# Peptides against a protein of PDB entry 5FRP: the designs that were tried, part 193

Target 1, 225 residues: chain A of PDB entry 5FRP
Amino acid sequence: VEWTESIPQIIATREDISKELNQALAKTFIDSDPRVRRTSVMIFNKVPVTEIWKNITNKAIYTSLLHLAREKHKEVRELCINTMAKFYSNSLNEIERTYQNKEIWEIIDTIPSTLYNLYYINDLNINEQVDSVIFEYLLPFEPDNDKRVHRLLTVLSHFDKKAFTSFFAFNARQIKISFAISKYIDFSKFLNNQESMSSSQGPIVMNKYNQTLQWLASGLSDSTK

## One batch from the design tools (peptide; made by RFdiffusion4, then SolubleMPNN)

Design b2_p30_2_s2
Fold by OpenDDE base, seed 4:
Structure b2_p30_2_s2 (fold): chain B 225 residues (1-225), chain A 30 residues (1-30)
Amino acid sequence: as target 1 above (225 residues)
Amino acid sequence: KEEEELLKKYEEAEKEEEKKWEELEKLLKE
């Protein structure tokens, strides 16, 4: 654990990491101690993406990182999901594709598919987290149409069949949510008007409001779990 | 296979949610 914690500093300060160090680091991702695994994942958060790509050349490390997305240990898993999504986004923005890093990119390009496949675990907490990282890192808001389309195509270009399926389901759900929220807002405005509430439509709108809210809430994970 | 079972459960859950949505959507469009 102690030596693993020192790795971020080593990567940040050294121009080259030895093969031996890469091999040692690879082992930490599969360590039996969740704390070691967590620390290993944190390397990707603490070290600039450019330095990671430069110094971590063992593909097994990247592969192992992605595997932790399905980790049984909740904390490690959650950290990993956020980390890999962010790392993917940063890589797209900052790392050029070269002959030398091709093998690593082949792994990194599977991150979107890896994330979308997590929906099949049928865990609300995981689903919520995946939703979040999609909006934040994979397909962030982009006002430039060309950039937005390019990003989308990049994300989709390495999808497996399951990822495509979950992608479409995700989008369909988002449309529904958007509609529901729109109605929620309308109903809220109506209910905040005293005259409207006193009208014959008052009870009807109240019911619609409640049903809408219930549906929206049902899609949220329980923070107590 | 575990993955196949998970997929099946996912599909079943999606069907159930779709029914709930359809009911709500009908209500909201009235």
Scores: peptide ipSAE 0.370, ipTM 0.867, DockQ to the pose 0.796
Fold by OpenDDE base, seed 3:
Structure b2_p30_2_s2 (fold): chain B 225 residues (1-225), chain A 30 residues (1-30)
Amino acid sequence: as target 1 above (225 residues)
Amino acid sequence: KEEEELLKKYEEAEKEEEKKWEELEKLLKE
């Protein structure tokens, strides 16, 4: 653990990381100790993306990072999911595609598919996290239409069949959520009006309000678990 | 086989959720 914690500093200070160091780092991602794995993932968070690409050239490290998205240890998995999504976004923004880094890009380009495939685990916590990283890192808000479309196409261009399916399902859910929230707002306004509540529609709207909230809440994970 | 089982579970869950949504949507559109 202590050794792995020193890696970000080493990468930041050294221009050339030895093959041996890369090999050693690769082993930390598959270490039996989740603390070691966690620390390894944190390297991708602490070190600038440009330095990662420059110094971490062992493709096994990147592959191992992606695999941790499905690991059993919750904390490491969650960290990994956030890390890989952020790393993907940063890479798209800051790293040029060259012949030399082609093999790494082939792995990194699978990150969106990897993330969307996590929906099939059917875990509510994972689903929420994937939803979050999609909005934050994969398909962030972009007012420029051309950039937005380009990003979307980039993300989709490396999807497998399962990822496409989950992508469509995700979007469908978002539409539903949006509709439900819109109705929630309407009902809330109605219920906040005393005259409306005293009307014959009062009980009806109250029921709709409750059902809407129940549905919305059912889609949320228990933060205590 | 594990992947197939996961997919099956996913599909079943989606069907159940869709049913719940349809019921809600019907209520909300009335």
Scores: peptide ipSAE 0.369, ipTM 0.866, DockQ to the pose 0.752
Fold by OpenDDE base, seed 1:
Structure b2_p30_2_s2 (fold): chain B 225 residues (1-225), chain A 30 residues (1-30)
Amino acid sequence: as target 1 above (225 residues)
Amino acid sequence: KEEEELLKKYEEAEKEEEKKWEELEKLLKE
């Protein structure tokens, strides 16, 4: 653990990282100690993306990072999901595609598919996290239409069939949520009006309000877990 | 495969959730 914690500084300051160091780092991602795995993931958060691409040349490291998205240890998994999404976004923004880094890009380009495939685990906590990283890192708000389309095409171009399916399901769900929230707001306004509540529609709207809230709540994970 | 089981579970869950949504949507559009 201790030596792994020193890696970010080494990567940031040294131009030529040895093959041996890369091999050693690769082993840390599959270490039995979750603390070691966590520290390894944190390298991708602490070190600038340009330095990572420059110094981490062992493709097995990147592959191993992606595998941790399905890690049994919750904390490591959650960290990995955020880390890989951010790393993907930063790579798209800052790293040029060259012949030399082609093999690494082939792995990195699978990150969106890897993330969208996590929906099939059918875990509400994971779903919420994936939703979050999609909005923040994969498909962030972009006012420039050309850039937005280009980003979308880049993300989709490496999807497997399952990822496409979950992508469309995600979008459909967002539309449903938006509609439900809109209705929730309408009902809330109605219920806050005394005259409206005393009308024949009062009980009907109250029921709709409750059903809407129940549905919205059912899609949320238990924050206490 | 574990993956196949997960997929099956996902599909079943999605069908159930779709039914719930359809019921709610009907109610909300009245």
Scores: peptide ipSAE 0.371, ipTM 0.868, DockQ to the pose 0.791
Fold by OpenDDE base, seed 2:
Structure b2_p30_2_s2 (fold): chain B 225 residues (1-225), chain A 30 residues (1-30)
Amino acid sequence: as target 1 above (225 residues)
Amino acid sequence: KEEEELLKKYEEAEKEEEKKWEELEKLLKE
């Protein structure tokens, strides 16, 4: 653990990291101790993306990072999901595609598919996290239409069949959520009006409000778990 | 086999959620 914690500083200061160090780092991602794995993932959060691409050339490190998205240890998994999504976004923004880094890009380009495939685990906590990183890192708000379309095409271009399926399901769900929220707001306004509540429609709207709220809540994870 | 089972469970869950949505949507459009 201690030596792994020193790696970010080494990567930031050295232009040429030895093959041996890369091999040693690769082993830390599959270490039996979750603390070691966590520390290894944190390298991608602490070191600038440009320095990572320059100094971490062992493809096994990147592959192992992606595999941690499905590991059993919750904290490491959650950290990994956020880290890989952010790393993907930063890479798209800052790293050019060259002949030299082609093999690494082949791995990094699978991050969106890796994330969308997590929906098949059918875990509400994971689903919520994946939703979050999609909006924050994969498909962030972009007012420029050309940039937005380009990003979308980039994300989709490396999807497997399962990722496409979950992508469409995600979008369909978002439309449903949007509609439900809109209705929730309407019902809330109605119920906050005393005259409306006293009308014959009062009980009907209250029922609709409750059903809408229940549906919305059912899609949320329990923060206590 | 594990992947197939996982996919099957996912599909079943999606069908159930779709039914819940259809019921709600009907209620909300009434």
Scores: peptide ipSAE 0.369, ipTM 0.865, DockQ to the pose 0.760

Design b2_p30_2_s4
Fold by OpenDDE base, seed 3:
Structure b2_p30_2_s4 (fold): chain B 225 residues (1-225), chain A 30 residues (1-30)
Amino acid sequence: as target 1 above (225 residues)
Amino acid sequence: EEEEKLLEKWEEKQKKEEEEWKKLEELLKE
């Protein structure tokens, strides 16, 4: 653990990270101690993306990072999912594609597919986290239409069949959620009006409101677990 | 085999969720 905690400082100060250091770092991602694995993932959060690409040249490190998205240890998994999504976004924005970094890009380009494949675990907590990182890092808000389309095409261009399937299911669900939220707002406005509540429609709208809330809540994970 | 089982479970879940949505959608469109 203590050795791994020193790695961000080493990467930040040294341009010549040896092959041996890369090999040692690769082993920390598969360490039996979840604290070691956690600390290894944190390197990608503490070091600028440009320095990571420059100094971490062992492809096994990137592959191992992606595998931690399915980690049994909750804290390590959650950290990994956020880290890899952010790293993907930062890489697209800051790292040029060259012949020299092609092999690393081949791995990084699979991050969206890796994330969308997590939906098949059928875990509500994981699903919520994947939803969150999609909106924050994979497909962020972009007012420029050309940039938005280009980003979407980049994300989709490396999908496997399973990722496409979950992508379409995700989008269909978002349309449903948007409709449900719109109705929730309408019902809330109606129920906040005393005259409307005293009308014959009052009980009907109250029922629709409750059913809408129940459906919206069914998609949320239990925060106590 | 394990991946196939996970996909089957996912498909079953999607089917159930779609049935629940259809019931709600019918209620909300009235």
Scores: peptide ipSAE 0.481, ipTM 0.900, DockQ to the pose 0.803
Fold by OpenDDE base, seed 4:
Structure b2_p30_2_s4 (fold): chain B 225 residues (1-225), chain A 30 residues (1-30)
Amino acid sequence: as target 1 above (225 residues)
Amino acid sequence: EEEEKLLEKWEEKQKKEEEEWKKLEELLKE
């Protein structure tokens, strides 16, 4: 554990990490102690993306990182999902594709597919987390149309069949959510008006409001679990 | 086999969610 905790500093201070260090780091991602695995994942959060790409050259490290997305240990898994999504986004923004880093990019380019495949675990908490990282890191809001399209095409270009299926389901759900939220807002405005509430439509709108809220809430994980 | 079972469960869930949505959508369009 202590050794792994020193790795971010080593990467930040040294221009070149030895092959031996990369091999040792690779072992920490598969360590039996979840604390060691967690610390290993944190390297990708603490070290600038450019330094990671420069110094971590062992492909097994990246592969192992992706595997932790299905980790049994909840904290490690959640950390890994956020970390890999962020790392993907940062890599797209900051790392050029070269002949030398091609093998690493082949792994990193599978991150979107890896994330979209997590929907099939049928875990509500995982689903919510994947939804979150999609909006934050994979397909963030981008006002520039060309950049947005390019990003989308990049994300989709390495999808497997399962990822495409979950992608379409995700988008369909988002359209529904958007519509429901729009109606929620309309109903909320109506219900906030005393005159409207006293009208014959008052009870009808109240029912619609409640049903809309119930549906929206059903898609949310219980934060207490 | 486990992956196939997970996919089937996912599909069943999607079907159920779609049915729930249709009911709500009908209510919201009136």
Scores: peptide ipSAE 0.481, ipTM 0.901, DockQ to the pose 0.797
Fold by OpenDDE base, seed 2:
Structure b2_p30_2_s4 (fold): chain B 225 residues (1-225), chain A 30 residues (1-30)
Amino acid sequence: as target 1 above (225 residues)
Amino acid sequence: EEEEKLLEKWEEKQKKEEEEWKKLEELLKE
């Protein structure tokens, strides 16, 4: 554990990380101790993306990182999902595609597919996390239409069939959520008006409000679990 | 085989969610 904690500093300061160090690092991602795996994932959060690409040349490290998205240990898995999504976004923004880094990009380009495939685990907590990282890192808000479209096309260009399926389901759900939220707002405004509440429509709107709220809540994970 | 089972379960879940949505949508469009 202790030596793994020193790796971020080494990567940040050294231009030439030895093959041996890369091999040693690769082993930490499959270590039986979750703390070791966690520390290894944290390297991708602590070290600038440019330094990671420069110094971590063993493709097995990146592959192993992606595999941790399905880790049984909750904390490691959650950290990994956030880390890989962020790393993907940073890589797209900061790393040029070259002949030399092609093999690494082939792995990194699978991150979106890897994330969208997590929906098939049918875990509400995982689903919520994937939703979150999609909005934060994968397909963030971009006011520039050309950039937004380019980003979307980049993400989709490496999807497998399953990822496409979950992508469409996700978007369909978002449309529904948007509609439900719109109605929730309308009902809330209605219910906040005393005259409206005293009308014959009052009970009807209250019911619609409750049903809408229930549906919206059903899509959320229990924050207590 | 495990992945196929997970997909089937996912599809079943999507079907149920769609049914619940349709009920709500009907209520909200009235």
Scores: peptide ipSAE 0.481, ipTM 0.901, DockQ to the pose 0.808
Fold by OpenDDE base, seed 5:
Structure b2_p30_2_s4 (fold): chain B 225 residues (1-225), chain A 30 residues (1-30)
Amino acid sequence: as target 1 above (225 residues)
Amino acid sequence: EEEEKLLEKWEEKQKKEEEEWKKLEELLKE
């Protein structure tokens, strides 16, 4: 653990990480100790993206990072999902595609597909996290239409069939959520009006309100579990 | 095989969720 914690500093100070160090680092991602795996993932959070691309040349490290998204250890998995999404976004923003880094990009370009494939695990906590990282890192709000389209096309360009399927399901769900929220707001306004509540429609709207809330809540993970 | 099973479960879940949505949607359109 201690030596792994020193790796970010080593990467920051040395321009050329030896092949041996890359191999050693690759092993930490598959270490039996989740603390070691966690520390390894944290390298991608502590080291600037440009330095990572320069110094981490072993493909196995990137591949192993992506595999940790399906890890059984919750903390490591959650960290990995956030880290890989952020790393993808930062890479798109800061790293140019060159002949030399093509092989690494081939792995990094699969991050969106990897994330969208996590929906098939059917875990509510994972689903919520994937939803979150999609909005934050994969397809962030962008007021520029051309940039939005370009980003979308980039994300989609490396999708497998399963990722496309989950992508469409995700978007369909978002439309439903938006509609439900809109109705929730309307019902809330109605219920806050005393005259409306005293009307014959009062109980009907209250029922609709409750059903809408129940549906919205069913899509959320139980924070207590 | 495991991935296929997960996909099947996902599809079943999606079907159920769609049925629940349709019921809600009908209620919300009235």
Scores: peptide ipSAE 0.483, ipTM 0.901, DockQ to the pose 0.814

Design b2_p30_3_s1 (from b2_p30_3, 14 letters changed)
Fold by OpenDDE base, seed 4:
Structure b2_p30_3_s1 (fold): chain B 225 residues (1-225), chain A 30 residues (1-30)
Amino acid sequence: as target 1 above (225 residues)
Amino acid sequence: SEEEEIKRIQENSVHGNLLKLKYEKEKEKK
């Protein structure tokens, strides 16, 4: 643990991390102690993305980072999911694709697929976290249409079949929610109209409204669990 | 079936999309 905690400082002070250090770091990602694994993941949060790409050249480190997204230890897994999503976004924004870093990019480009594949675990907490990191890091709000489309295409370009399926499911859900919100607005307008409330359609609309609210509420993770 | 998998995913991960839609609507009101 103590050794791994020193790595961010070493990366910050040294222009080139030795092959040996990279190998040692790779081992920490697969350490039996979750504290060691946690500390290893934190390197990606503490060190600037440009310095990570410069100094961490062992492919096994990046591969191991991605694997931790499915590990049993909840805290490490959650940290890893956030870290890898953020790292992906930062890499897209700050790291140029070159011949020299091509092999690392081949791994990093699988991060979106890795994240979308987590939906198949069917864990509510994982799903919520994946949703969060998708909106925050993978597909953030971008007012520029060209940039937004470019980002989307970049994310999709390396999807496996399972990731595409998850993505389509996600989009279908968004459409459904959008529709539900639109209906909610319509219902609210209807409810504010006294003439409409007194009509024979009033009870029917109220029932649909309640169903919509219930559906929306059920989709919201019980903040109490 | 692929449809069942889609349905399962939709049912289990609705929270994030709800928050996004809420945020978008709040922006339209400003």
Scores: peptide ipSAE 0.018, ipTM 0.395, DockQ to the pose 0.608; fails the geometry check
Fold by OpenDDE base, seed 5:
Structure b2_p30_3_s1 (fold): chain B 225 residues (1-225), chain A 30 residues (1-30)
Amino acid sequence: as target 1 above (225 residues)
Amino acid sequence: SEEEEIKRIQENSVHGNLLKLKYEKEKEKK
């Protein structure tokens, strides 16, 4: 226990984890002992997100984290699901997208899809957990409509087809989301009519919007078959 | 004890090796 607790402290205190350490850490996520895997997942929960991004540079670690969401050991799986959802949310809030971290972001951006795809396991406990983490971390309550819509679009923009389907099937806030999207559309139209789309975020939001619309359109077409 | 078992596992696990490596590197930087 003490050693496990030391890793987060060590990661938090060290500016850079060596390549060797990253490689060793990557192996812990696939260790045969669930306790080792659990401890590895806990690193993401105990260490500040900024320090994780700085120190954990091995892509395999992040990939392995996501894979643990489907592992057989219930406790590790549950921990992993909570951890990755929280990590995703924290990353969106605290980590800027750079050229250097692009490859890691490509993995992290799949967390929503990874989580929504768990609905296809058809396990009630998993479904409940996924619901919980969606409302807590992926699509948290946000009183600011713009922020809420932006988060929603961010989440949706990286959905695979299965995740999108499950999103429509299981999201209890579909109506609210629909309204939020509608408001965003109105807002986007309003912004498009104002020359001030010169903000660097405008095109990104529009692209996400368009992608969301395309998915909505495709999802509706599939539901009519 | 559960703690001793965890310690044994940590010492023999990749995690334990990682911790050891990190500890050794911290000592080298001092």
Scores: peptide ipSAE 0.024, ipTM 0.422, DockQ to the pose 0.012
Fold by OpenDDE base, seed 3:
Structure b2_p30_3_s1 (fold): chain B 225 residues (1-225), chain A 30 residues (1-30)
Amino acid sequence: as target 1 above (225 residues)
Amino acid sequence: SEEEEIKRIQENSVHGNLLKLKYEKEKEKK
């Protein structure tokens, strides 16, 4: 049985992958052969997100996945960009934030920044791909305003300065992002007027909002200079 | 095929061998 083909199956069927397996898998992401790296990335596409989070516990794997977004090998890079964006979206939708998975979430939460930072490479093909995955996975169309705003806040709350700058620079031209910003503003007004979102999610949303505002304020100041 | 070659590389890799060993050990513990 070819172990590589078995890995997705093992991950899907076994509740606990050994530490050693995770270590071995981590090495495949940095293999000199782009085909090996590609196969490793494909694990994230073939295995359900819930099983990935359950079985892949080595943070180095996730970090390595993110690094492949800047891979020199075009095919691997393109695959990685799509994979990480999709994985991010699926994680937001299906994975709860717990104390146990906090360290992994800290890495996954950087995916939006990682993607937006690719705009600084100034490659048209990369830009087009990033645009595509943003609208497909990061900020997808959501008819529910609250869900849409929540997603936007989640994405923005973990932006680095460069990602935020890029976000504003490109958003001025993108209708979908302008709509998201508009909803953010509406939500911000709502939060300001209603003191207590008495819901357990209220404080979390407020924290994300405050973080986003701080970044917005800093970004706007730079754009006005 | 390219797929077969990738499989061969992985099977012959140090990582592949380690994975196989660990998989076998985990099967023995059940």
Scores: peptide ipSAE 0.040, ipTM 0.403, DockQ to the pose 0.012; fails the geometry check
Fold by OpenDDE base, seed 2:
Structure b2_p30_3_s1 (fold): chain B 225 residues (1-225), chain A 30 residues (1-30)
Amino acid sequence: as target 1 above (225 residues)
Amino acid sequence: SEEEEIKRIQENSVHGNLLKLKYEKEKEKK
């Protein structure tokens, strides 16, 4: 009887402990010291996604994580961008949507939009990082068509207007690059054929080849600057 | 560096606390 009466208190105490820990953790994400913020972000990298969802119940922590994507401190920002993208992907793969975690999912589902909105900062380093995490975590290579489409639709389903615009712009750029690469390959094949080089079209093809190379170089250089 | 060590300690501490919470919750379910 006494043990049964203590169970509610123990549960309440543990909930209180969990609450206190979550409150303490929430404060670390907004700490003035970048080292503390970095450490807080690293929790999402070091702790399995299932354990994060189980133990971190304060939605403010997740919101704060997302805000760090625009952090002035470069190292913290870069870490945050990678972390949130990875966390999003892992969450999609491992976490079931329930009524209890709905509020957290509402925040996590904004991660793709948050990342795509970083393109508007117009920083080349940020753009490169966003490109990288998109291909690695948000829209990874998936040989199964149904899974790939499902992931794509999931990512797009929570986009804001700006994210959609960035997404289409990015895709348009990729299509252009792919097309240019294809042309480059075709031109290279043509140039390797001596008979074609001796033709009246040789100089024309060479000029187009050079233009394509310059365009590719400029597009890639903008990604490397 | 001292900074890296401090970071590791802090990370381990938070991780340790999360694990403790997990362990305590799992004990209550038994």
Scores: peptide ipSAE 0.026, ipTM 0.464, DockQ to the pose 0.014; fails the geometry check

